# Peptides against a protein of PDB entry 6EJA: the designs that were tried, part 8

Target 1, 276 residues: chain A of PDB entry 6EJA
Amino acid sequence: VEYMPANPVRIAFVLVVHGRASRQLQRMFKAIYHKDHFYYIHVDKRSNYLHRQVLQVSRQYSNVRVTPWRMATIWGGASLLSTYLQSMRDLLEMTDWPWDFFINLSAADYPIRTNDQLVAFLSRYRDMNFLKSHGRDNARFIRKQGLDRLFLECDAHMWRLGDRRIPEGIAVDGGSDWFLLNRRFVEYVTFSTDDLVTKMKQFYSYTLLPAESFFHTVLENSPHCDTMVDNNLRITNWNRKLGCKCQYKHIVDWCGCSPNDFKPQDFHRFQQTARP

## One batch from the design tools (peptide; made by RFdiffusion4, then SolubleMPNN)

Design b1_p8_7_s3
Fold by OpenDDE base, seed 1:
Structure b1_p8_7_s3 (fold): chain B 276 residues (1-276), chain A 8 residues (1-8)
Amino acid sequence: as target 1 above (276 residues)
Amino acid sequence: TDFHGDGE
């Protein structure tokens, strides 16, 4: 019997989908759907067929909405962070959706816990934010992530323009781009006009894979720094042999790794957590 | 993620 909290948290799940991932999306949606949570789905501007499919789903469920705006996103693009930030703003403006946590998901990343376990856990730790750090040397992380490089997203490409310096006084961190953020921190990120948030939004608008580092960095340098938990409660299907082939060099002036969709043969790896 | 050195 799972413990039922007296005041269970409600989760806003944000899904950013593209291409012909209808089957993957359907599987993910089926796995995570619950009537007490909320689902906000962004479909890539170029994925019209998928958009139509997602709209059909949203019409069937009152707690499922599709972003009225659509961005053309690329792997590693800075626009992904913009998508999350705009989604956060939208969700905060939805007064009829009283969500407590923001959670992003993909078909390659599943929650470790069942819904009941997740809700129970988050209800107990509703004041915390869950971001998984890289767990390695930070200088190495900066170099490997290209955080000391300036990128520009233009014409569906991430152009490397040159070198840059990390802002003084900022402790940069990062790791997984899958996070669980409480509403209070999302409000801070969305509406704060302090120097930290302002500078970091600017900094990360020229960053490769910004979602892997932005929220970590902002949180750890913010008044909310004590709320950080170094765990995102997820299982990600990382196969470096498959996902680290520099397959996105044509899109990004960098060679990076991407997670893979779970396959039946990958079941044995569920007990092994792999992070970027 | 894990990147190759200097994008190479």
Scores: peptide ipSAE 0.022, ipTM 0.679, DockQ to the pose 0.361; fails the geometry check
Fold by OpenDDE base, seed 5:
Structure b1_p8_7_s3 (fold): chain B 276 residues (1-276), chain A 8 residues (1-8)
Amino acid sequence: as target 1 above (276 residues)
Amino acid sequence: TDFHGDGE
C-alpha cells in the first residue's frame, strides 16, 4: 500500500534520445508512462528513423510531444545543456501541461522508485530540487571535469582551446547529469536575468559535460540554494569496465566515463538496487 | 557514482 497524496505532483519527463535503439526506448517509455505525467522527447537531428518512430508514439498519446527543433549533440557537448534549457522553456510555455517537476531521462537510467512512490515522495517534497553531487574533493572534481578548461563545440567535436578561470565568488559543484527540478527553479533558470544565471549560461556554453555541473552550480549560488537535496533518485547502469575506456576521444579532447543502456535483464534491479 | 569526468 502506497500513500496517495491529495495533490499529486505531475512530472514532465524530458527524454533525450539518439541512435537506433528504438526497442530500448520503447521499453523505457512503457515502464515510465503514466497518463498524469507529460513526456517531451528530443531526438537527435541525425536520428531520422528514431524520430519517425517517436513521432508515431506521440500521435497516440496526448501527453507525449516531440521537440519541433532538433539538435545534433555529441557526448560531452555543450549543446546538450542547450537542449535541456530549450526544452525547459518549451515546457514552461505549454500552458496546457501543468507539470510540477522536470526529470530528464535516457536509456541509461531509471527512477529507482515506482511511479506511485516517486509521486508520493515528490509531492511531499515539491519545493525541493534533487541533484546528486560528486561527493569528493571539489578541486579534484574541477580537474577531472575539465571545468578549468575552455571547450568549443564545433563540427561534431569538443575542442579544448586552453585554460580558463572559474568565475570568482561562484561555488562550483556537480556530479550526476540526472536531476529532478521543481517548476519554480526551472522558471528561475529559464527567465532570470540576474548576473548568476547570465554568467553561468555563458560559462557553461564552453564547458565539457555541462549538464553534470550547470544546474548544481546555479542552484547552490542562487536564492533557491536551500532547496537542494543531494540525491537524484536514480539508478544508472554503470559499468566502468565498459564505460571508462576513453571511447569518446575521437570526438572530445577529453576522457570520460559513460553509462550503458539498460537491457531487459537489468530491469529487475530497479526495485532492489541503489544507484552507484 | 554517476560521474562522467575523467581528465587526461
Scores: peptide ipSAE 0.022, ipTM 0.672, DockQ to the pose 0.847; fails the geometry check
Fold by OpenDDE base, seed 4:
Structure b1_p8_7_s3 (fold): chain B 276 residues (1-276), chain A 8 residues (1-8)
Amino acid sequence: as target 1 above (276 residues)
Amino acid sequence: TDFHGDGE
């Protein structure tokens, strides 16, 4: 029997979906859906069929909404961060959705715990933010992520324009682009006008794969730095052999790896994941 | 992600 907290946290799940991932989306949705949580789905501007399908779902569930705006995003594009930031703003403006945590999900990354376990855990640690760091040499991370390079998203391509310096006084960090953020921190990121947030939003608007580093960097350099937990409570279907093909070179002036979508046979890995 | 190399 799972412990049920007296004041369970409610989660806003943000799904950014594209292409023909209807089946994957359906599986994920079924796996994570709960009446007490909220689901905000962004469908790529180019994915009209998927959008229609998602709209159908949203009409059936009162706690499922679709973004009225749609962006055309590309792998590694800076616009992905914009998508998250805008969705955060939207969710904060939804006064009828009293969510406590922001969680982004994809078919390539699932929560490692059951809903009850996740809710219990987050209810206990509701003041914390969960971001998984790369766990490597930071300088190497910067180089491999291209954080010291300037990128411009234009015409469905990430153009590398040149080199840049990391802002002085900023400790850059990053890792997984899947995170669990509490409402307080989301509010800070969304509405703060301090120098840190302002500069980082600007900096990461020209960053490759910004979601893998933006929130880490902002959090660790913010007054909320003490809320950092180096764990995103995820199981990622990571297969380097399959994911490291430089498959996005045609989109981004960079070569990188990506996790693979979960298949039913991959879910056995959930049993092997330990709690943080 | 784990980028291979240091870009192009």
Scores: peptide ipSAE 0.022, ipTM 0.686, DockQ to the pose 0.433
Fold by OpenDDE base, seed 2:
Structure b1_p8_7_s3 (fold): chain B 276 residues (1-276), chain A 8 residues (1-8)
Amino acid sequence: as target 1 above (276 residues)
Amino acid sequence: TDFHGDGE
């Protein structure tokens, strides 16, 4: 018997999608959909066909919306962080969507719990933020992530411009770009004008794969640092043999790894108990 | 997850 909280948390799921994988997106959506949660979908500016399809879905469900703005993003691009930050602001301004947690999802990463389990867990720990750290030497992480390098996103490319220093007094951390953030922390990131948030937004606007480190770094250096849990409650389909081939060198002046999408057969394991 | 990049 699953514990049913008296005041269950409601989740805002943010999906950043691109390409022509409409069927795959539909399958994922069906697997994660629940009537009590909210879904905010950003479709890449270049993916017009997908955008039309997603709009059709959004018209069928009152708790599904599509971003009225669209960005052209690339793998590793700083614009991905901008996408998340803008979506956070939008979601905070949606007074008719009383969400408690922000969760980003892709086809390569699924929550390890059923909806009921996830809701129960988050309802119990609603004051916590879930970010998975790299779990290794931090100096090595900085070097491998290129955090000490200055990047510029321009013309669908991440240009490496040179070296840079980590801001003084900042403890940099990072790991997974999949996170579960409570509304309070999202409010802080979105509306705070303190030196930390201001500097980090500027710093990470020139950062490769910024979502893997921005929220970690901001959280750990913020007054909310005690709310961090080193776990994102996810199963990610990592296959380094397939995903670590420097396959993005044509887009980014850096080599990196990417997770693999779950196969259709994997979706069955993560289907919600309640679905449309 | 355990992601890392590579420089030169």
Scores: peptide ipSAE 0.023, ipTM 0.681, DockQ to the pose 0.642; fails the geometry check

Design b1_p8_7_s4
Fold by OpenDDE base, seed 4:
Structure b1_p8_7_s4 (fold): chain B 276 residues (1-276), chain A 8 residues (1-8)
Amino acid sequence: as target 1 above (276 residues)
Amino acid sequence: TSFHGAGE
């Protein structure tokens, strides 16, 4: 039995979905929906059928909204970060949604805790930010992520333009593109005009899979650096055999691994995952 | 995500 916190945190879940995730989205939504939380859903600009479905859901639940703007995103695209940043701004401007944490989700992962457990945990650590680092050689991470390369998202493709240098004085970090960020840090990322945030937004606008590194790097180099917890409180369905075949080379001038959407047969792994 | 290769 989990204790009930005196002031339970409320979570803004941001879901970025596209047409192929219809069934998975329904499963995810069913699994994570709670009346006390908020759900902000971005549907890919090209996924009109899914958009109509999501709109129908949003009309049924007062705590579910759909982004009025829609981006056409591609795997590894820099526009994914733009989607998150804009959604953060939107959520901060929604004065009727008093959320305490920002959590991004896709059909490829699930929270490792029940709602009660998650709320209890985050209520206890409401001043912390949860970002999972790669936990390996950082230089290797930079190389493998292509952080020292310049990419341009254009015409549904990530074009590799050339080499670039990491800004001086910046400690680059990253790992999971799934994170739990407290409102205070989201406010900082959204509204700060300091050199760090400004430079990093520019830098990561030309970055492959920017969400895997942007928030890590900004947080660790910011005045909020002491709030970082190396854990994202979720599991991801990884199948390296299937996900590491350079299957997105036609979209990105880089080869990488991608997680797979969870299927019912995959959920047995929840019980095998260690919890913080 | 772990990238494993880059083009020329």
Scores: peptide ipSAE 0.024, ipTM 0.687, DockQ to the pose 0.360
Fold by OpenDDE base, seed 2:
Structure b1_p8_7_s4 (fold): chain B 276 residues (1-276), chain A 8 residues (1-8)
Amino acid sequence: as target 1 above (276 residues)
Amino acid sequence: TSFHGAGE
């Protein structure tokens, strides 16, 4: 028996998708869809076929919308953070979508709980933010992430321009780029004009893999720092045995790795109780 | 997709 909250939280799911894997997206969507939540989907500017397919889905469900703007993003690109930030702003401006939590999703990372469990949990801890840290030496993390390096996203490539220093007085942290953020913190990130948010937005606009560190760093240095929970409530399909193969050196002037997507046979493990 | 940096 699960606890049923009197005022259950509603979730805004943000999906950033690309390529031609329409059927895969459809399977994932069916696995995570619930009538009480909201789905905001960004399709890469170059993925026109997928965009058409997603538009069809959005017409079938009132709680599914597609971003009217589209960015061309690359692996590790700073534009991914821009995509999230813009989607956050859009979602905050949607007065007809009273969401309480922001959750980003991909085929490589699924919530570990059923919908009912997730809603119950988040309803109990609605004032918290869930970000998973790297759990290692922070200096090593900074070096490995290239946070002390300046990158420029241009011509579908992340160019390493040179070295940079971490801003003084900022405690940098990071880890997973999959997070659960409450509306209050999203409002802060979106609308605050304080020095922290302003500097970090600028800093991370020239950062490789910015989503893995931006929200962690902003949160931990903000007045909301006491709301952090070191857990993103996700199952990520990391193949640790294979290690890092620097798969994306053709796109970025750095070594980075990605987890594997979940296979179709894995979807049943993440199916929601209430589906269309 | 999620990522992890591994160095230069």
Scores: peptide ipSAE 0.109, ipTM 0.837, DockQ to the pose 0.587; fails the geometry check
Fold by OpenDDE base, seed 1:
Structure b1_p8_7_s4 (fold): chain B 276 residues (1-276), chain A 8 residues (1-8)
Amino acid sequence: as target 1 above (276 residues)
Amino acid sequence: TSFHGAGE
């Protein structure tokens, strides 16, 4: 028996897609589509064929839109955060889309709940924000993430410029770059002019994989800090054997692991995975 | 994401 909330939350799903992942995107879209939610899709500036395909989809569904702007993003690039932030602004300005939660997705990450379960859960906890932390030594996390390093995104490359210090008085956190954020917090991140938001936007504009840490850090240091839940309700297709070979060294002056896109043969994992 | 190698 599924709990049916009296006032169910509506979700804005933000999809950031690139390359030739049309099939993956189609699978993802079919898996997450619901008439009561909203879908805002950014297609990489270089992915014109994919863009055309996504536009076709958006024409078929009134609750699907494509960003009128397109960024050229790279793995690990600071511009990914810019993409999310701009998408958040756009979504807040869409008065005809009354969404309650912001959820980012890729072909490498799926919600582990059914739509009904997810909606029921979020409706019960509509005042909370869901970000999964690394759950390890924070100092080690900072070092491994390169948060104490200054990066510059330029010419489709993340250049390591040198060392930097973590801003004074800021408790840095991070982990997953997949998050579920309530509208109120998104509004804060988007429109606040306080020192925290301003400083962090600047700091993370020179950060490698900023989405893995920006929202965590801002939230935990903000007046909304008590709304944090250390869970993103997701399953990510981590295959370290395939994803941890420093495959992006040519793009980023750092080595890291990336998740792999889910394939049909991987879908059974969604049904078998139980998380507390 | 877990970084390694070049950053350490």
Scores: peptide ipSAE 0.026, ipTM 0.697, DockQ to the pose 0.400
Fold by OpenDDE base, seed 5:
Structure b1_p8_7_s4 (fold): chain B 276 residues (1-276), chain A 8 residues (1-8)
Amino acid sequence: as target 1 above (276 residues)
Amino acid sequence: TSFHGAGE
């Protein structure tokens, strides 16, 4: 018997898109669209064609909006976190959009559940936050992620400037940059002036792939730490053979792996979970 | 995403 919540949660989906992947975006949008949810789309500043396409969609649906601001983001760039944080602020200021959860998506990631299942699940656990941890040695994670290194985003490049120390008293964690955050925690991240949030925003403004660790670290060290669930409920098109070729060395002074965008031939994989 | 062994 399927659980039907009396007060179903409403989701704000934040899509960060770039390039010319209009078809992929359209497929994803159709797969996740529901009249009761909200969709806030950021298009890279350089992707004007895609921006026009997305604007057209936003005019057709009252629950779809496009960010009036646009950033030029790069893979691994600290500006990606800024994009999420600004989107969170915008969404909190939209009084006509009563969303309960924040979910980020890309063309390489899908929720593993149907809309009804997802809503039912989140409605039952509306006070929880869903962040997937790396699941390995933390010291190794820090080293591999370059969290003990200082990076500067400048001229479409992530420059490695040198070494840095992890802030004292902070339990650093991370893993997936795909998360499901409840409104309460988003409010905390957005408006809190405590030392934790302030220091972490500063720290992660010079961090490589900050979204993979910022929210984990803030949550686990915050008064909301008991709300963490080590699961992001995602299916990611993860193929290390294709994604682990140090393909971003030209823009990042670090080598990493990236998930692959879903292609039509990849739809059969939606039945299997892959850790991002 | 993840990083492979060589960061230096």
Scores: peptide ipSAE 0.025, ipTM 0.690, DockQ to the pose 0.435; fails the geometry check

Design b1_p8_8_s2 (from b1_p8_8, 5 letters changed)
Fold by OpenDDE base, seed 3:
Structure b1_p8_8_s2 (fold): chain B 276 residues (1-276), chain A 8 residues (1-8)
Amino acid sequence: as target 1 above (276 residues)
Amino acid sequence: DEYSAVTE
C-alpha cells in the first residue's frame, strides 16, 4: 500500500495533440485518468476529426476540458510555447479546478510512476518544480538549440532571420520540454510583470523549440530558483537512430530530432528506470 | 541529450 498523503496534490494534465492518433490518445488518457485530476486538451487547429473525438470525451468527464482556442502548431514552432502559456492562463482562471501542479504529456513521454506514487511524491514536494536539464556544456546547448538565432514562425514555417544575443544577465538553461510545475510558479510565469518574465516571453517568441528552454531559464533566473529540481519524473522514448534525420528542415530552418511514440512493448522501460 | 535541436 502506497502512502496516502493527508492533502494530496491535484494535477492539471495538459495534452497537446494533433493528427489522427485517436487510439494512442485514448490509451494514454486511460493510463493517466483519475477523477481527482484535471485534463485540459489542446487539439491542433488542423486536426478537426481528432477535435471532434476529444470533444466527445470532454462531454463525458467533468474534469476534462478542451481549449476553445486552437493553434496550428509546427515542430519547433514558437506557437507551442504560446499554447502552454495560454493553457496556463486558462487553468488559473478556472476557479472550479483547484489544481496544484501543471504537467504536460505526449505519447512520447510518460510518467515513470503510478498515479499513487506520483501524487505521494508531489504532495511531499509540492513547493518544487521539476525540469530536466540537458546536463552538458551550456554553450553547446545554446549552439545546437539555436538559441543565439532569431526565428520567426510564419506560414507554418520557422524562418531563421539572423543572429541574436542572449540577454545580458540571463543564465540560459534547458533540456526536456516535459515538466512538472507547481501552481505558484505557473502563476508567476503567467502574471508577473517583472523584467525577467517580460523579456523572456519576448525573447522566446522568436525562439526555436521554446518549450525546451523557456521554463528552465525563467525559473533559474527568478526568485523561485531554489525550487528547481533537475528531474521531470518521466521517461522519453528517445531512439536517435530513428528520430534524428533532420526530418523537419522543410518546416524549420534548423536540424532537429524527435522522440518516438511509446509502444505497448515499451512499458517495461518505465519500471526499469530509476529516478529520484 | 534531452533536447531536440542538433545544428543548423
Scores: peptide ipSAE 0.303, ipTM 0.898, DockQ to the pose 0.223
Fold by OpenDDE base, seed 1:
Structure b1_p8_8_s2 (fold): chain B 276 residues (1-276), chain A 8 residues (1-8)
Amino acid sequence: as target 1 above (276 residues)
Amino acid sequence: DEYSAVTE
C-alpha cells in the first residue's frame, strides 16, 4: 500500500496541443486524469478540429477547461512561453481551482510515477520546484540554444536578428521544458515586478525555445533559488535519430531536435525507466 | 542532453 498524505497536493496540468494529435491527447488524458486534479488545455489557433474535440472533453469533466484564447504557436517560438505565462495567470485567477502544482505535459512527455506516487512525493516536497538542467557546460548550452542570439517571432517564423548579450549578474540555466512548479513560485513569476522577472520576461520574449531556460533562470536567480530540485520526474521520448533532422529550418533560423510522441509500444518504458 | 537546440 502506498503512502497516502493527509493533505494531498492538487495538480494543475497544462496541456499545449496542436495538429492532429487527437489520439495521442486522448491516450495521455486517460493516463493522467484524476478527479482531484485540474486540466487546462490550450489548443493551437490553427487546430480547429482538435479544439472541437477538446471542448467536448471539457464539457464532460468539470475539472477540465480549455483556454478561451488561442495562440498560433510554432516550434521554438517565444509564443510558447507566452502561452505558459498566460495559462499561469488564468489558473491563478481561477479561485475555484485550488491547485498546488503546475505541471505541463505533451504527448512526448509523461510522469514516471503513478498518480499516487506523484501526489505523495509532491505532498512531501510541496515547497520545492522541479526543473531538470542540461547537466553539462553552461557555455555549451548557451551556444547550442542560441541564447546569445536575438530572435523575433513573426509571421510563423523565428527570425534570427543578430547577437545579444546575456544580462549582467544573471546566471543562465536550462534544460528540459517539462517542469513541476509550486503555486508560490508561479505566483512570483506571474505577479512579481522585481527587476529579475521583468528583465527575464523581456529577454525571453526574444529567445528561441524559451521554456527550456526561462523558468530555470528565473528560479535560480530569485529569492526562491533554494527550492530548486534538478529533476522533473519525467520520461521524455527522446529518439534523436528520429527527432534530430534539422526539420524546423523552414520556420526557425536554427537547428533543433524534437522528442517523439509516445506510441502504444513505448508505454512499457514508463515502468522500466527510473530517474534518480 | 535534455534540451532541443543543436546549432545555428
Scores: peptide ipSAE 0.309, ipTM 0.899, DockQ to the pose 0.223
Fold by OpenDDE base, seed 2:
Structure b1_p8_8_s2 (fold): chain B 276 residues (1-276), chain A 8 residues (1-8)
Amino acid sequence: as target 1 above (276 residues)
Amino acid sequence: DEYSAVTE
């Protein structure tokens, strides 16, 4: 029924999970699992029960691995970017996993395509990177994101230390922290020693919600800038009326919002495959 | 908006 590409892309799905939502994770995993893809799961350092459960899953599937390292992350913390960057490095070093795309997933941001549709689409556009921008005034974005403020993640808190300047010559962009990145760009981000990547890694190590802006900014200022597509192929359950309550003031010196998790019935959007 | 932060 669906167009089958001659050389279908293989996807490395990265899941950063925490808490006690084992059942939710299991449902999502079942919805997105395919034998031809790869799944790399990071469990928060503090979530030991979940870690044990995820390890059990990884033992059952050869294409599922758990990070041997674990970070303690907080909402808006710079450590989330570190988690992604380290996972990217790990995935690039896994020579037995020939993935073509890096895709991060959560229960609050779900792909809008079935597996076949997603693979077909990405196989056609395998040289592109998919990041969704905020779509409004960039100055407003900078102000609202606090990008002109210096943050330090320490003791499970994002401390606002003061003001800072955006690096000269850098066009800042951002939006969704859910993206689809091709292997070539991931290689660039991981191994490049150019001034852009070096400075941005440093800059974003002191940034609130870094994953919502780092990859956008690096891509748009890089030699790969022409590969950007302003679409992450996701549906996010944004309900700002419910999700914007400054509920993170106790852990970050800023006010933020969160999307809502999808309901179990929403997982039908992804074509399920038979488990081995 | 597709981002999480709001303001101070």
Scores: peptide ipSAE 0.309, ipTM 0.901, DockQ to the pose 0.212
Fold by OpenDDE base, seed 4:
Structure b1_p8_8_s2 (fold): chain B 276 residues (1-276), chain A 8 residues (1-8)
Amino acid sequence: as target 1 above (276 residues)
Amino acid sequence: DEYSAVTE
């Protein structure tokens, strides 16, 4: 029997979805749904069919909402960070949703724990933030991520405009763009007016794949740095042979990889609990 | 690597 905490954390799951993967989304949703958590779903502005499907789901569950605003995002686009930041603000303004953790999910990245295990774990470490770092040399990371390059998202393309320097005094870090952030840190990122948050928001608005580095960098350079845990509690379906084909050159002036979506047979990696 | 980007 799994330990049940006296004051279990409640999770705000944020899903950023696009395309026509309605069946995949439905399967994932069923796997992660719990009545005690909250689900906030952003559908790409161009994905109208999917939006209609997601709206239907949101009408069936009181703890599922869809963003009233919709952005057009691209692979590696800076707008993805904007999407997360705006969703964080929205979630903080939802006084009727007392969530404790912010967790983003995709079909290519699943929690390694069951819901009960995840809740128990996060309830024990509710003051911590969970971000997985690349684990290697930061200089190499910076080069490979193009963090020393200036990018502009415009007309559904990430334009590489030139070189730039990492801001002085900032230790850059990053890795997975799938993270678990506590409410306190989300509040800090959302409402702080200090130089760190202000400068990093500006810096990362011109950054490729900003979600893979923004939160790591802000956290590690902030007064909340002692809450960093180098683990995102995820299983990512990486297959470099399949996912690294430089397939996004038509969208971004850079070469990148993508993980593969989990298939139905892979869902056992996240043991779903029965719906209460 | 845990991140997505490779090179220019």
Scores: peptide ipSAE 0.296, ipTM 0.896, DockQ to the pose 0.215

